# Peptides against a protein of PDB entry 3PUK, part 122

Target 1, 227 residues: chain A of PDB entry 3PUK
Amino acid sequence: ERGLKSVVWRKIKTAVFDDCRKEGEWKIMLLDEFTTKLLSSCCKMTDLLEEGITVIENIYKNREPVRQMKALYFISPTPKSVDCFLRDFGSKSEKKYKAAYIYFTDFCPDSLFNKIKASCSKSIRRCKEINISFIPQESQVYTLDVPDAFYYCYSPDPSNASRKEVVMEAMAEQIVTVCATLDENPGVRYKSKPLDNASKLAQLVEKKLEDYYKIDEKGLIKGKTQS

## One batch from the design tools (peptide; made by RFdiffusion4, then SolubleMPNN)

Design b2_p15_4_s4 (from b2_p15_4, 11 letters changed)
Fold by OpenDDE base, seed 2:
Structure b2_p15_4_s4 (fold): chain B 227 residues (1-227), chain A 15 residues (1-15)
Amino acid sequence: as target 1 above (227 residues)
Amino acid sequence: DERKKRLEEMKKISE
């Protein structure tokens, strides 16, 4: 396997599958658009079977209840994905599954998190943010999933300035997840261009890296590493 | 710290 793909898989295995593993227990795994791509990029169905996943299903589709089985939700923290989860467990009498383990690929906004807490807390056995919001391509190559990033970042129209900032923020966040996955605190390198987008992005990444390593899961602060 | 608070909340909901 390619280096980054292996690292991503190992991260998912440790943060998700090992975290919710119970001996002899099978789970249904619910994926959204991003996590489908993510898992497809770094594992096979046979790998998932070894981790106790009996079947994977698309969270956006209507699904038949399997009330005797617990569900593993590996999803992005989007309104669409969260709403689908809430539909599965919102009705006390018509829960799709026995219980839920939720693993978000990134920070879940407070509004969505509070909505989950208010409606489905009793059904949740685990809720974590694992911070993987990129697709590994090769050993040192990854793809960011930010729609229309190129369009807005290079738009000369001032009316797109706000959207440009949102896109850059999202990109920076995803880059930080790469660093977190690789357990690195890299020095940021960039090539400046006329629009200075690279510099702005670098600043955002640096700030987010600092924030992340101030309080990581292990409570450790790491020095700068080579990227 | 907001992140710390969030992590604690997530742990709490998982218990």
Scores: peptide ipSAE 0.127, ipTM 0.806, DockQ to the pose 0.850
Fold by OpenDDE base, seed 4:
Structure b2_p15_4_s4 (fold): chain B 227 residues (1-227), chain A 15 residues (1-15)
Amino acid sequence: as target 1 above (227 residues)
Amino acid sequence: DERKKRLEEMKKISE
């Protein structure tokens, strides 16, 4: 058992693969940059085969149609990934796959969701947000996927203030997904000196945790945990 | 609640 990696894999297995599993059916799985890293961190190709995935494809690449097979999109809710999906199903051209199962790693913005709904709804058999926006590295350690996070968080340049806030927001969101994955609502503790980054991040995390546990994926309200 | 609404919409689209 690899601790957090095992937990993440189990979460993906339950939330994604078990959710769309049909006996005897194979699917093509489409991944983006983040989900490629995510799956690589917690599973092997053999594991995916056991879950009914025949092949994995990069969503960003041009792909030949496989119209007889359904596609499992495990992707980030980004314009780039969504646009690629839309090209697969949303054009007047023939659909690349028989149908789509979409699992977003995080909250999909309304603008993107509406685009999907408007153009591809008939092709979608499942659409779900599974709240995994981190990569497990160690048994109890995870890595956030926020570009230039370190640079902006520790930048003394005032011109980076706005970008720093954006980065912190993204980090906070991803931390909340960890808590959600672990089914925990922890109290947030931090060290504020010498920079206030930890304090700001803590506040963001607390706020987002509160929002999340007002209503989770199952509509349940949870209290704070001691863990 | 926006999240609740989204969940309902996602369920609907999945049907």
Scores: peptide ipSAE 0.074, ipTM 0.764, DockQ to the pose 0.828
Fold by OpenDDE base, seed 3:
Structure b2_p15_4_s4 (fold): chain B 227 residues (1-227), chain A 15 residues (1-15)
Amino acid sequence: as target 1 above (227 residues)
Amino acid sequence: DERKKRLEEMKKISE
């Protein structure tokens, strides 16, 4: 039907909305730049209303407090998004919402997670990583969200080598989230590039796929699938 | 292992 978009929506519905659902309760949902694009790609506002979301707010903007309502944070595990969350709940006297449900689109680094635990743990009712870090375009097409990926991957400047590695690591991680969402462990294929970027990325993806399935929630190792 | 530990830690913070 809607292919990858439908799969992504079903995943979000199950992992986020069904997970924090409480009968008769409405929530404010906070989104960042990535999750705004993600939800826009796979659902409508009417769908969110059916899931108990009354309004959507941008986490980066200065928002008015609604202290009687709980907030659902569907955000990327980035310093910027986490800092915005901390601003909402970091002060005991200035909490913007009644409580928080946090769903990260990817693995939250320990540094950020520890920062949250140290300052806002009492306000958190749920914290989960759902592993969706891509934008569905078509049935089998998706877009990665890695800033300056093109620039660093093809930069001739040796000073950008470290940044190139960071970018490729991020890309590999996001590709793994696609595979996880589709329940696939594919044999990775690539076309050679002048700087061997495709080969390096393929190696990173294969390694991360292996690690993911070895330590997934079920503790099962999945063999390679066709793709 | 590590992923399971992380999930358990997130459950604890959510209590």
Scores: peptide ipSAE 0.069, ipTM 0.761, DockQ to the pose 0.741
Fold by OpenDDE base, seed 5:
Structure b2_p15_4_s4 (fold): chain B 227 residues (1-227), chain A 15 residues (1-15)
Amino acid sequence: as target 1 above (227 residues)
Amino acid sequence: DERKKRLEEMKKISE
């Protein structure tokens, strides 16, 4: 059985911890709201210790500098999280940590990326997008983090059509990250629902899957498989 | 193409 939690942890271990691991080096890990939930869902503190993490800190909180240690930022590509990162390294004389390894859970918008480049590039040893934007609940269940998804998807008000589209786009993107994490390109299946929301979402997922695998790191296009 | 470009940028900033 492909335990989704195990798969997610393995992905994080490979994409994040193995990527920045240095022998004998301990790091402070900074988490935001989403990544706190994510890691809590798929690992224990003991697991993090084994990966060279001495302590985990909330990126939103004021923290005392630990200038001799490098920091691992595992965060969502949001303005709030990025701003907190920038505050940690924005001042040359008052950097919170020795250096930063940044791993985003999803695609980082250009606006945020450019802000990072402009202000903190010298402090960054690694910056990577790992494409995990979901929370594993059990072996085959995950939850999406899309605010107001229920409200807009089930709204009968035509005036919410534009917002509904935005929500569905976000949901589709996150579903694609699940597929990427599982290394699968599934044929999308759905049941008909009122307002044909399932069909629309399925179409978006299919499109995004195609786009993702066309330009993946391996340059390989995977065929559709049953899921 | 956009993602490929961003991948290259991420590599550059990490150097």
Scores: peptide ipSAE 0.034, ipTM 0.714, DockQ to the pose 0.823

Design b2_p15_5_s1 (from b2_p15_5, 7 letters changed)
Fold by OpenDDE base, seed 2:
Structure b2_p15_5_s1 (fold): chain B 227 residues (1-227), chain A 15 residues (1-15)
Amino acid sequence: as target 1 above (227 residues)
Amino acid sequence: SDLEKLEEKIKKYYS
């Protein structure tokens, strides 16, 4: 049985590395906090070298220009990561790299996308969303990257209700990315708790799964699978 | 941080 890690790696390899691969070309890869965790969970440095990555850099750090090399940005669609990208390519005279391939781990908001398009469109060779927003741990185990999820989900303070909904939405979205990665449409199973958070999350997941498979380019409505 | 861990792995690989 191929573990979740191998599935995730295969997805990244196909969606990112194979997509921008050119024979004999090496790239610098820029990672943010999430994608660092993601790649660390499912691959080794040797794997990245085999995919044509010569150097991995932290997008948040000030980096020296390598103008002769193209850069592969594998990042989350966050203002922080996008701003760092824009700093690399925002000025014609100060471009850090020859060109950019951008792969977002999730849906990039239009506001961020438009900001990129307005300032750096000529430097971008590829921009794609790959929809991987989780960290694989084991064959059937993954962790969600939702900051303060526990705090908001279990907060008794009514003032946090709106934030709780946002957190649950984010969790549901990440769960759907797992399903998409595994090519599964699972029946959602949950245990009810006093706060009914599990039920709410299940409903959100089901709704998002329905939306995802309706829009799936393959037009194949998959039946519910066992997960 | 995970980033620091990755950086350490990178350093070890290239050294």
Scores: peptide ipSAE 0.020, ipTM 0.525, DockQ to the pose 0.018
Fold by OpenDDE base, seed 4:
Structure b2_p15_5_s1 (fold): chain B 227 residues (1-227), chain A 15 residues (1-15)
Amino acid sequence: as target 1 above (227 residues)
Amino acid sequence: SDLEKLEEKIKKYYS
């Protein structure tokens, strides 16, 4: 039993693979840097085959068209990944695949979403955000994928304050996605340090948790859980 | 990169 890894895999299976599954149909799956790490952390190649994935491709690479097959894009909502997707479907003559199923690991900014809609909406059979923006490492441990998080969080330079807040927000968001994945609304605890990073992060997490459960997919407001 | 490593694993798996 792999704890968090198994939970994450189950979430991906239900939210992504089951969502786009068609009997007898194989898909090409496109991954980016983050989703490669994510899947590597919680599944094996055989698992992906069982889910109807025949080939895994790197979204960043130039790929030969396989126009008879549908593509499953499991990617982060970043400009880089989205741009690669757009190159695959941006023009009728250059469509790499028959159709696209897009599953973002996190909230896709409206700017990126609108860009997708404007250029290749007809090629998209499904577009969904699944809210898994963390990497499970151990049964109860996960890592955050926030660039330069350590540097900005612990920087004493006031000039980094703005970026620090951005990083804190990103970290808080990822923590909330963990909670959402685990269906937990934990009481947030922190250890005070000379820098109030832990306190600030805790506050952000609490706020985001509150917001999340207010607008939960099931419309439920959950109380604090013990976790 | 992790992606490159996965690609290598994939290649080995399908070989």
Scores: peptide ipSAE 0.023, ipTM 0.589, DockQ to the pose 0.019
Fold by OpenDDE base, seed 5:
Structure b2_p15_5_s1 (fold): chain B 227 residues (1-227), chain A 15 residues (1-15)
Amino acid sequence: as target 1 above (227 residues)
Amino acid sequence: SDLEKLEEKIKKYYS
């Protein structure tokens, strides 16, 4: 059975580890809060060792330089994570590692990308977006990582309407990444009561799914695979 | 769980 965890792991293995693998080379892997949870949910430490990772470090912590080793950054495209990366490579004197391979869990905004490019492009051997923005829990269960989602979605305060939209957009995006990872275009089912949040989210997901498959690598529009 | 074990191991590397 292709459990969601195994699918996610295979995706990461293919998109990240296989992409930067060099025979006989060990890397230090830098993780942020999200990717720590992500990897923890879908692999074992032994799996990471098999992929050539010798040490896992928290990107947010101050770390001692290991200048002879290359670093694999598997991080979310957030200002915080990017800033931590930039601290590692922003200065020649402060370069912590030999080189960097960067894999973002989602689309990296141009502003962040440009910031990286301007400061440490020479140190970067690879930069890729892999579009995994969810945590697999069970075979068909995943958890979204959207801060304060519950608060804004269920807030009765009209002043939060704009923020609610942003949150729903983020949730929809993450759901689409699940579908993309599973190579599925499911039908969306929801219960709209007591609030219309589920309906709105469903609409966003459907729209994003449509957009994704319209512009996918194969240029194919897949039909709905589930009711 | 395997998840908890991995998280614990990772935490050790973070220390």
Scores: peptide ipSAE 0.022, ipTM 0.491, DockQ to the pose 0.020
Fold by OpenDDE base, seed 3:
Structure b2_p15_5_s1 (fold): chain B 227 residues (1-227), chain A 15 residues (1-15)
Amino acid sequence: as target 1 above (227 residues)
Amino acid sequence: SDLEKLEEKIKKYYS
């Protein structure tokens, strides 16, 4: 059984594909590095076809225009991915597709969002943020996408302490997105020895979980569930 | 799969 992969797929299906689906309409889907890995981990091409996707394309690659088709951008909110999107719609002569549906895997910074609005707002039919910043590996196993996490977490150099804190914060945020996806507020368990990284991360996760459920969209305060 | 192929292309891009 692959419970986590199934949950992630259902989340993507509901938040992305069901949101922009039109009967009889096919779309080209643009993916970046993270979303390629994400979809590869939890679905097949047959699944994407059932959701109205004809072909998937790499957003970073130079692509020929397909002006008669709408494009579904499922991308991370990074300058690199956003810049590639802007190249597709930045000018009338350079428009690659008929229109765009944009779904970000996480919160899009205001600076990037404003840049998009200023350049190609007329081409955008939908822009939504979802909260999936992890990759499911097994039924209850996932991988975090935090650059240089290992280096900073295990660095003996005190000069890296501030960077370690940033990495820990990013990891905690991604773990909370897993919990949100599963609709769980788990009790956090950890082993702290020989390093204190696990205990620090656990504290950050617990705090963020509390904040998340206190201020969730439904205004619900949930008790702790199974970890 | 096409997804696997795309993943390989992306890996090459960042290499």
Scores: peptide ipSAE 0.025, ipTM 0.524, DockQ to the pose 0.024

Design b2_p15_5_s3 (from b2_p15_5, 7 letters changed)
Fold by OpenDDE base, seed 1:
Structure b2_p15_5_s3 (fold): chain B 227 residues (1-227), chain A 15 residues (1-15)
Amino acid sequence: as target 1 above (227 residues)
Amino acid sequence: SDLEKLEEKIKKYYA
């Protein structure tokens, strides 16, 4: 059974590794907290070796320069991860690696993108966005990585209403990335609880799915899939 | 951490 893990791995392989692959070339791969969990969930170290990765490093740690090797940054589009990248390439004389390939797990905000362009553009060979913001657990199970989601969704405090909406939007975006990864437009189902959170989240997912597939409808109209 | 486990697996593979 081709589980969600296999689909996610195939997407990463095609979008990241195949895109920057060069025969006989080894790369250092830089990961953040999210991408470490993501790769750990869907691949083995042997798979990464087969894709030409010799060493995996934490982007947040101090690292020794390896100026003869190119670096593959597979990271979230966060200020923290971007700042760590900028430290590696911000100075012409103090570059950690020969060149960079950058793959973001989601849309990179213009503010972060402009900061990268202004300081490091000459060192970057590729910069792409992929849409994987979830962790596959089982064949049909995934987890969302939204900080404090549990607290805000179940908070009885009305002062947290605005934060709850932001969290629900982030969760809806991640669910849509699962659908996009699977190439599915599912009907949304939920279990009703005393809280209306599930219905609100369902509405956000439906709206975002419509927006996503309207962009694709400039091509083939994909009908709703029964899942 | 998951990263540390991955790093350990890498070290063992190249050892």
Scores: peptide ipSAE 0.022, ipTM 0.494, DockQ to the pose 0.018
Fold by OpenDDE base, seed 5:
Structure b2_p15_5_s3 (fold): chain B 227 residues (1-227), chain A 15 residues (1-15)
Amino acid sequence: as target 1 above (227 residues)
Amino acid sequence: SDLEKLEEKIKKYYA
Protein backbone atom coordinates (compact mmCIF):
# COMPACT_ATOMS: atom_id res chain seq x y z
CA GLU B 1 0.00 0.00 0.00
CA ARG B 2 1.30 3.43 -0.90
CA GLY B 3 1.68 5.29 2.36
CA LEU B 4 -0.03 8.65 2.65
CA LYS B 5 3.39 10.30 2.99
CA SER B 6 4.53 8.99 -0.38
CA VAL B 7 1.28 10.06 -2.01
CA VAL B 8 1.61 13.55 -0.57
CA TRP B 9 5.22 13.80 -1.70
CA ARG B 10 4.31 12.71 -5.22
CA LYS B 11 1.53 15.28 -5.31
CA ILE B 12 3.89 18.05 -4.20
CA LYS B 13 6.53 16.89 -6.67
CA THR B 14 4.07 16.98 -9.55
CA ALA B 15 2.13 20.10 -8.60
CA VAL B 16 5.01 22.25 -7.36
CA PHE B 17 8.48 21.08 -8.29
CA ASP B 18 7.76 19.72 -11.76
CA ASP B 19 5.69 22.80 -12.58
CA CYS B 20 8.50 25.28 -11.94
CA ARG B 21 11.44 23.08 -12.84
CA LYS B 22 14.08 24.45 -15.14
CA GLU B 23 17.11 22.47 -16.11
CA GLY B 24 20.22 23.59 -14.29
CA GLU B 25 18.34 26.16 -12.23
CA TRP B 26 18.50 26.22 -8.46
CA LYS B 27 15.89 27.95 -6.35
CA ILE B 28 15.52 29.15 -2.82
CA MET B 29 12.41 27.73 -1.22
CA LEU B 30 10.42 29.76 1.26
CA LEU B 31 8.26 27.90 3.74
CA ASP B 32 5.83 28.91 6.44
CA GLU B 33 4.91 27.02 9.57
CA PHE B 34 2.44 24.69 7.91
CA THR B 35 4.48 23.86 4.82
CA THR B 36 7.54 23.24 6.96
CA LYS B 37 5.59 20.62 8.87
CA LEU B 38 4.17 19.25 5.64
CA LEU B 39 7.50 18.79 3.90
CA SER B 40 9.16 17.52 7.05
CA SER B 41 6.51 14.82 7.23
CA CYS B 42 6.92 13.50 3.70
CA CYS B 43 10.43 14.23 2.42
CA LYS B 44 14.11 14.61 3.26
CA MET B 45 16.50 17.39 2.50
CA THR B 46 18.10 15.19 -0.14
CA ASP B 47 14.76 14.94 -1.91
CA LEU B 48 14.50 18.72 -2.03
CA LEU B 49 18.03 19.01 -3.40
CA GLU B 50 17.08 16.61 -6.17
CA GLU B 51 14.20 18.94 -7.00
CA GLY B 52 16.57 21.87 -7.47
CA ILE B 53 16.21 23.49 -4.06
CA THR B 54 19.52 24.77 -2.78
CA VAL B 55 18.34 26.53 0.35
CA ILE B 56 15.21 26.49 2.44
CA GLU B 57 14.28 29.63 4.30
CA ASN B 58 11.64 30.59 6.80
CA ILE B 59 9.34 33.15 5.21
CA TYR B 60 8.72 34.82 8.58
CA LYS B 61 12.38 35.59 9.21
CA ASN B 62 14.33 38.52 7.96
CA ARG B 63 16.46 37.24 5.13
CA GLU B 64 19.27 38.72 3.15
CA PRO B 65 18.60 39.33 -0.52
CA VAL B 66 19.79 36.78 -3.04
CA ARG B 67 18.87 38.76 -6.11
CA GLN B 68 20.36 36.38 -8.65
CA MET B 69 18.19 33.46 -7.57
CA LYS B 70 14.53 32.74 -8.08
CA ALA B 71 12.38 31.91 -5.11
CA LEU B 72 9.83 29.16 -4.73
CA TYR B 73 7.18 30.10 -2.20
CA PHE B 74 5.33 27.10 -0.90
CA ILE B 75 3.05 28.70 1.63
CA SER B 76 -0.41 28.73 3.12
CA PRO B 77 -2.85 31.37 1.82
CA THR B 78 -2.78 33.38 5.04
CA PRO B 79 -2.38 37.12 5.56
CA LYS B 80 0.83 36.52 7.49
CA SER B 81 2.52 34.44 4.78
CA VAL B 82 1.28 36.72 2.01
CA ASP B 83 2.50 39.80 3.84
CA CYS B 84 5.93 38.25 4.18
CA PHE B 85 5.95 37.53 0.45
CA LEU B 86 4.90 41.10 -0.29
CA ARG B 87 7.80 42.40 1.81
CA ASP B 88 10.18 40.41 -0.37
CA PHE B 89 8.86 41.88 -3.64
CA GLY B 90 6.91 45.02 -2.73
CA SER B 91 9.68 47.40 -3.73
CA LYS B 92 11.20 47.25 -7.21
CA SER B 93 14.54 48.38 -5.84
CA GLU B 94 14.52 46.03 -2.89
CA LYS B 95 13.45 42.72 -4.32
CA LYS B 96 15.01 39.93 -2.33
CA TYR B 97 14.96 37.47 -5.23
CA LYS B 98 15.00 37.50 -9.01
CA ALA B 99 11.46 36.20 -9.38
CA ALA B 100 8.83 34.25 -7.50
CA TYR B 101 6.92 31.05 -8.00
CA ILE B 102 4.02 30.86 -5.58
CA TYR B 103 2.22 27.69 -4.65
CA PHE B 104 -0.54 27.91 -2.09
CA THR B 105 -1.57 24.89 -0.07
CA ASP B 106 -5.23 25.81 -0.46
CA PHE B 107 -7.59 28.28 -2.09
CA CYS B 108 -6.25 31.80 -1.86
CA PRO B 109 -8.97 34.32 -0.98
CA ASP B 110 -9.59 37.00 -3.59
CA SER B 111 -8.60 39.70 -1.14
CA LEU B 112 -5.13 38.23 -0.74
CA PHE B 113 -4.81 37.43 -4.41
CA ASN B 114 -5.74 40.97 -5.39
CA LYS B 115 -3.21 42.33 -2.92
CA ILE B 116 -0.51 40.22 -4.56
CA LYS B 117 -1.56 41.26 -8.06
CA ALA B 118 -1.56 44.93 -7.19
CA SER B 119 1.95 44.99 -5.78
CA CYS B 120 4.02 42.12 -7.16
CA SER B 121 2.48 40.85 -10.41
CA LYS B 122 5.60 41.52 -12.49
CA SER B 123 7.77 39.44 -10.19
CA ILE B 124 5.53 36.39 -10.19
CA ARG B 125 6.21 33.67 -12.74
CA ARG B 126 3.66 31.22 -11.39
CA CYS B 127 0.85 31.37 -8.91
CA LYS B 128 -1.05 28.17 -8.28
CA GLU B 129 -3.18 26.58 -5.65
CA ILE B 130 -2.63 23.01 -4.61
CA ASN B 131 -5.07 21.16 -2.42
CA ILE B 132 -2.85 19.91 0.41
CA SER B 133 -3.89 21.34 3.76
CA PHE B 134 -3.12 18.37 6.00
CA ILE B 135 -0.09 16.70 7.58
CA PRO B 136 0.48 13.01 6.87
CA GLN B 137 1.47 11.08 9.99
CA GLU B 138 1.23 7.43 9.05
CA SER B 139 0.08 5.35 6.10
CA GLN B 140 -3.56 6.24 6.73
CA VAL B 141 -3.30 8.92 9.41
CA TYR B 142 -3.24 12.68 9.00
CA THR B 143 -3.60 15.75 11.18
CA LEU B 144 -5.43 18.99 10.50
CA ASP B 145 -4.12 22.50 10.93
CA VAL B 146 -7.09 24.35 12.38
CA PRO B 147 -6.20 26.64 15.26
CA ASP B 148 -8.33 26.32 18.37
CA ALA B 149 -10.43 23.59 16.80
CA PHE B 150 -10.63 21.65 20.03
CA TYR B 151 -11.71 24.65 22.04
CA TYR B 152 -14.54 25.73 19.76
CA CYS B 153 -15.80 22.27 18.88
CA TYR B 154 -16.14 21.28 22.52
CA SER B 155 -17.12 24.64 23.98
CA PRO B 156 -20.42 24.52 25.86
CA ASP B 157 -20.81 28.27 25.40
CA PRO B 158 -23.60 29.07 22.91
CA SER B 159 -21.81 32.28 21.98
CA ASN B 160 -19.15 30.14 20.30
CA ALA B 161 -21.65 28.43 17.98
CA SER B 162 -20.78 30.63 15.01
CA ARG B 163 -17.06 30.12 15.57
CA LYS B 164 -17.62 26.40 15.90
CA GLU B 165 -19.26 26.38 12.49
CA VAL B 166 -16.28 28.19 10.94
CA VAL B 167 -13.86 25.74 12.52
CA MET B 168 -15.88 22.75 11.36
CA GLU B 169 -16.00 24.17 7.85
CA ALA B 170 -12.22 24.54 7.84
CA MET B 171 -11.77 21.01 9.14
CA ALA B 172 -14.12 19.61 6.53
CA GLU B 173 -12.24 21.42 3.79
CA GLN B 174 -8.93 19.97 4.93
CA ILE B 175 -10.39 16.46 5.09
CA VAL B 176 -11.62 16.84 1.53
CA THR B 177 -8.11 17.79 0.43
CA VAL B 178 -6.93 14.45 1.81
CA CYS B 179 -9.52 12.67 -0.28
CA ALA B 180 -8.59 14.70 -3.33
CA THR B 181 -4.91 13.93 -2.80
CA LEU B 182 -5.67 10.23 -2.54
CA ASP B 183 -8.12 10.41 -5.43
CA GLU B 184 -10.75 8.74 -3.29
CA ASN B 185 -14.36 9.37 -2.39
CA PRO B 186 -14.68 7.50 0.88
CA GLY B 187 -17.71 6.72 2.92
CA VAL B 188 -17.56 8.85 6.04
CA ARG B 189 -17.78 7.05 9.37
CA TYR B 190 -18.15 8.75 12.71
CA LYS B 191 -19.06 8.36 16.36
CA SER B 192 -21.90 10.69 17.31
CA LYS B 193 -21.54 10.42 21.09
CA PRO B 194 -21.15 12.31 23.33
CA LEU B 195 -21.54 15.35 21.03
CA ASP B 196 -23.02 15.72 17.56
CA ASN B 197 -19.84 17.40 16.29
CA ALA B 198 -18.69 14.29 14.47
CA SER B 199 -22.03 13.94 12.70
CA LYS B 200 -22.02 17.58 11.64
CA LEU B 201 -18.44 17.33 10.43
CA ALA B 202 -19.26 14.16 8.51
CA GLN B 203 -22.14 15.89 6.77
CA LEU B 204 -19.92 18.81 5.82
CA VAL B 205 -17.26 16.46 4.47
CA GLU B 206 -19.80 14.50 2.44
CA LYS B 207 -21.23 17.68 0.98
CA LYS B 208 -17.82 19.04 0.08
CA LEU B 209 -16.77 15.74 -1.45
CA GLU B 210 -19.86 15.76 -3.59
CA ASP B 211 -19.19 19.32 -4.68
CA TYR B 212 -15.55 18.56 -5.41
CA TYR B 213 -16.23 15.57 -7.61
CA LYS B 214 -19.10 17.28 -9.40
CA ILE B 215 -16.77 20.08 -10.40
CA ASP B 216 -13.90 17.72 -11.19
CA GLU B 217 -12.49 18.12 -14.70
CA LYS B 218 -13.62 14.63 -15.59
CA GLY B 219 -17.22 15.31 -14.66
CA LEU B 220 -17.25 11.85 -13.11
CA ILE B 221 -18.70 11.30 -9.70
CA LYS B 222 -16.62 8.59 -8.13
CA GLY B 223 -18.53 6.02 -6.17
CA LYS B 224 -18.18 5.99 -2.42
CA THR B 225 -15.61 3.50 -1.19
CA GLN B 226 -16.01 1.76 2.12
CA SER B 227 -13.35 3.07 4.44
CA SER A 1 9.06 24.39 16.38
CA ASP A 2 9.07 22.15 13.32
CA LEU A 3 10.36 25.12 11.38
CA GLU A 4 13.29 25.48 13.74
CA LYS A 5 13.97 21.77 13.48
CA LEU A 6 13.99 21.98 9.72
CA GLU A 7 16.32 24.96 9.86
CA GLU A 8 18.64 23.03 12.10
CA LYS A 9 18.61 20.08 9.73
CA ILE A 10 19.39 22.40 6.85
CA LYS A 11 22.27 23.96 8.74
CA LYS A 12 23.66 20.56 9.58
CA TYR A 13 23.37 19.39 6.01
CA TYR A 14 25.27 22.35 4.60
CA ALA A 15 27.82 22.52 7.37
Scores: peptide ipSAE 0.022, ipTM 0.551, DockQ to the pose 0.018
Fold by OpenDDE base, seed 2:
Structure b2_p15_5_s3 (fold): chain B 227 residues (1-227), chain A 15 residues (1-15)
Amino acid sequence: as target 1 above (227 residues)
Amino acid sequence: SDLEKLEEKIKKYYA
């Protein structure tokens, strides 16, 4: 049985490393907080070296220019990560690297994407969304990266209702990325608690799964699978 | 942080 970690690694290998691979070419890889956790969960440094990554750098840190090397940005579509990328390529005189390959872990908002296009389009060789927004723990276990999810989901304060919805939406999106990664359309199972959180989350997941498989380029609507 | 852990792993690998 291929553990979730191996599936995630295979997905990253195919969607990111194989996509930008050039024979004999080494790249610097830039990671953010989420992608650091993600790669740490499913690969070793030796695996990254085999994929042509010579150095891994934190996108949030000040880095010395390596102008002769291309950079692989594997980052979340956040303002913080995008702003750090833009600092690396925003000025012609201050370019940190030769060129950029950008792989987002999720859908990049149009506002951020337009900001990138306007500032550094000439430096970008590839820009792709790979839709992996979860951390694999075990063969069938993953964690969601939603800040303060517990607090908002279980807050009795009505003032947090809007934030709870945002958190639920983010959780649902991440669960769908797991399903997409596994190529599954599962029947959603949940335990009802005093709070209807599980039911609401299930409904959001089901809706997003339907939307995902309707848009799937393969045109194959998969039936419900066991998961 | 996980980033710090990764950085430490990187440092150990390249050292």
Scores: peptide ipSAE 0.024, ipTM 0.509, DockQ to the pose 0.019
Fold by OpenDDE base, seed 3:
Order: sequence, then structure tokens, then C-alpha cells
Structure b2_p15_5_s3 (fold): chain B 227 residues (1-227), chain A 15 residues (1-15)
Amino acid sequence: as target 1 above (227 residues)
Amino acid sequence: SDLEKLEEKIKKYYA
């Protein structure tokens, strides 16, 4: 059985590398903090070379222009990563690369997407969302990328209630992307805690799973695949 | 492993 790492790599290969592949063309790949961890968890440098990536760059760093090469941005849909992309292409006279292929790890908010379209539309050859917002650790284990999740989930301060809900929604969305990647609709299980965070998260996951499979490309509702 | 080499290369690049 292929472990979660192999499934994630296959998804990235199909959704990103095969989508923008051009015979004989090399690209520079731009990564953020999350996608660096993601690729490090599921592939080798040799794998990236085989997919036509010559150089990997940190999107947050100041980089020298390579105007003759196209850039592959594999990044999170965050204001920080988007702002770094906009710095690379926002000026017509000072583009760092020939063109951009953008692949977001999750749904990009309309506000960020509109900002990109308004500033850089002519430089963008592809812009897609691939829905991989988790890090595979083992064959059946993954971690979530939700900043300050522990702080807000366990904060006794009532003023943090709104932020707690945002964090819970983000975690639920990432869990759904794992299920989608594995093509599974599991029965959710949890251990209740004093603050009932596990129950709340489980309900959010179940709701989002239902919504996802209702609107899936196949128009098919999958039943529960696991108990 | 090649993965460890990639991680090390990436870490060195981001350092």
C-alpha cells in the first residue's frame, strides 16, 4: 500500500509539475515556509530535477533576477507569500522572471486573487489551487499548518473566541484536504476534552466533508469509507 | 538518504 507521502507526491506531480511541463524547459521553483516542509516530507532533490526544476528559491528572500527563465510558484495563499510574488512581478520594468506559474496549496481568498489579477495578470501562465495544506509524517499520520492553534484553542480569554473559531475552521479545512487527497470519507472519531474542542472540530470536519463530496467534479456523494 | 540530503540542502539555502 502506498503511504500518505507517496500519495501526496503523486498529487503534486500530477497537479503541478505535469500541468506546467514543457519539453526541454527548466524552471526556477519558489517555495514558502510551508511548501518547503511539504516537499521535504515527500520527495527528493532528484525527483524535482526530473520534473524540470533547476533551482529552488525562498520566496521571502531578496533574489537576483533571472529574466530568461520561467518561475514555478508553489506557495500558500497567505498575504505574506502573495506580497512576495507581487514584488517579483508587480513592476513591468523589473520582473524577476520571464513568467509565472502559480499553484496554491489551498483556496485563495478572492481579495488576494483579485490583487494578483490587477497587478500581474499578463505575467501569469497558470494559477491553480491544489488543496494540499498538510504535512505527511507517516503512512497514516499528518500535521496541520495553523499558526497559534494551541493558544487560541485553549485560551481562557473570552476575547479570543472569534479567533478560536477561525482556527477551528482552518484545521477542519486542512483535514478535509487530507481526506480528498486519499479519496476517503471517514467516520470521524474523537476524545472529548473539557473545552469540547474535539467535538467542535469533528462537527466542522463532517460538515465540510459532506459539502466537498456534494460538489465534487463527479457529482457523486461518497458514503462513509471508514468507521 | 536523498531526502535527508534535500532537507540539508534546503536548510543550507534558507540559512
Scores: peptide ipSAE 0.020, ipTM 0.478, DockQ to the pose 0.019; fails the geometry check

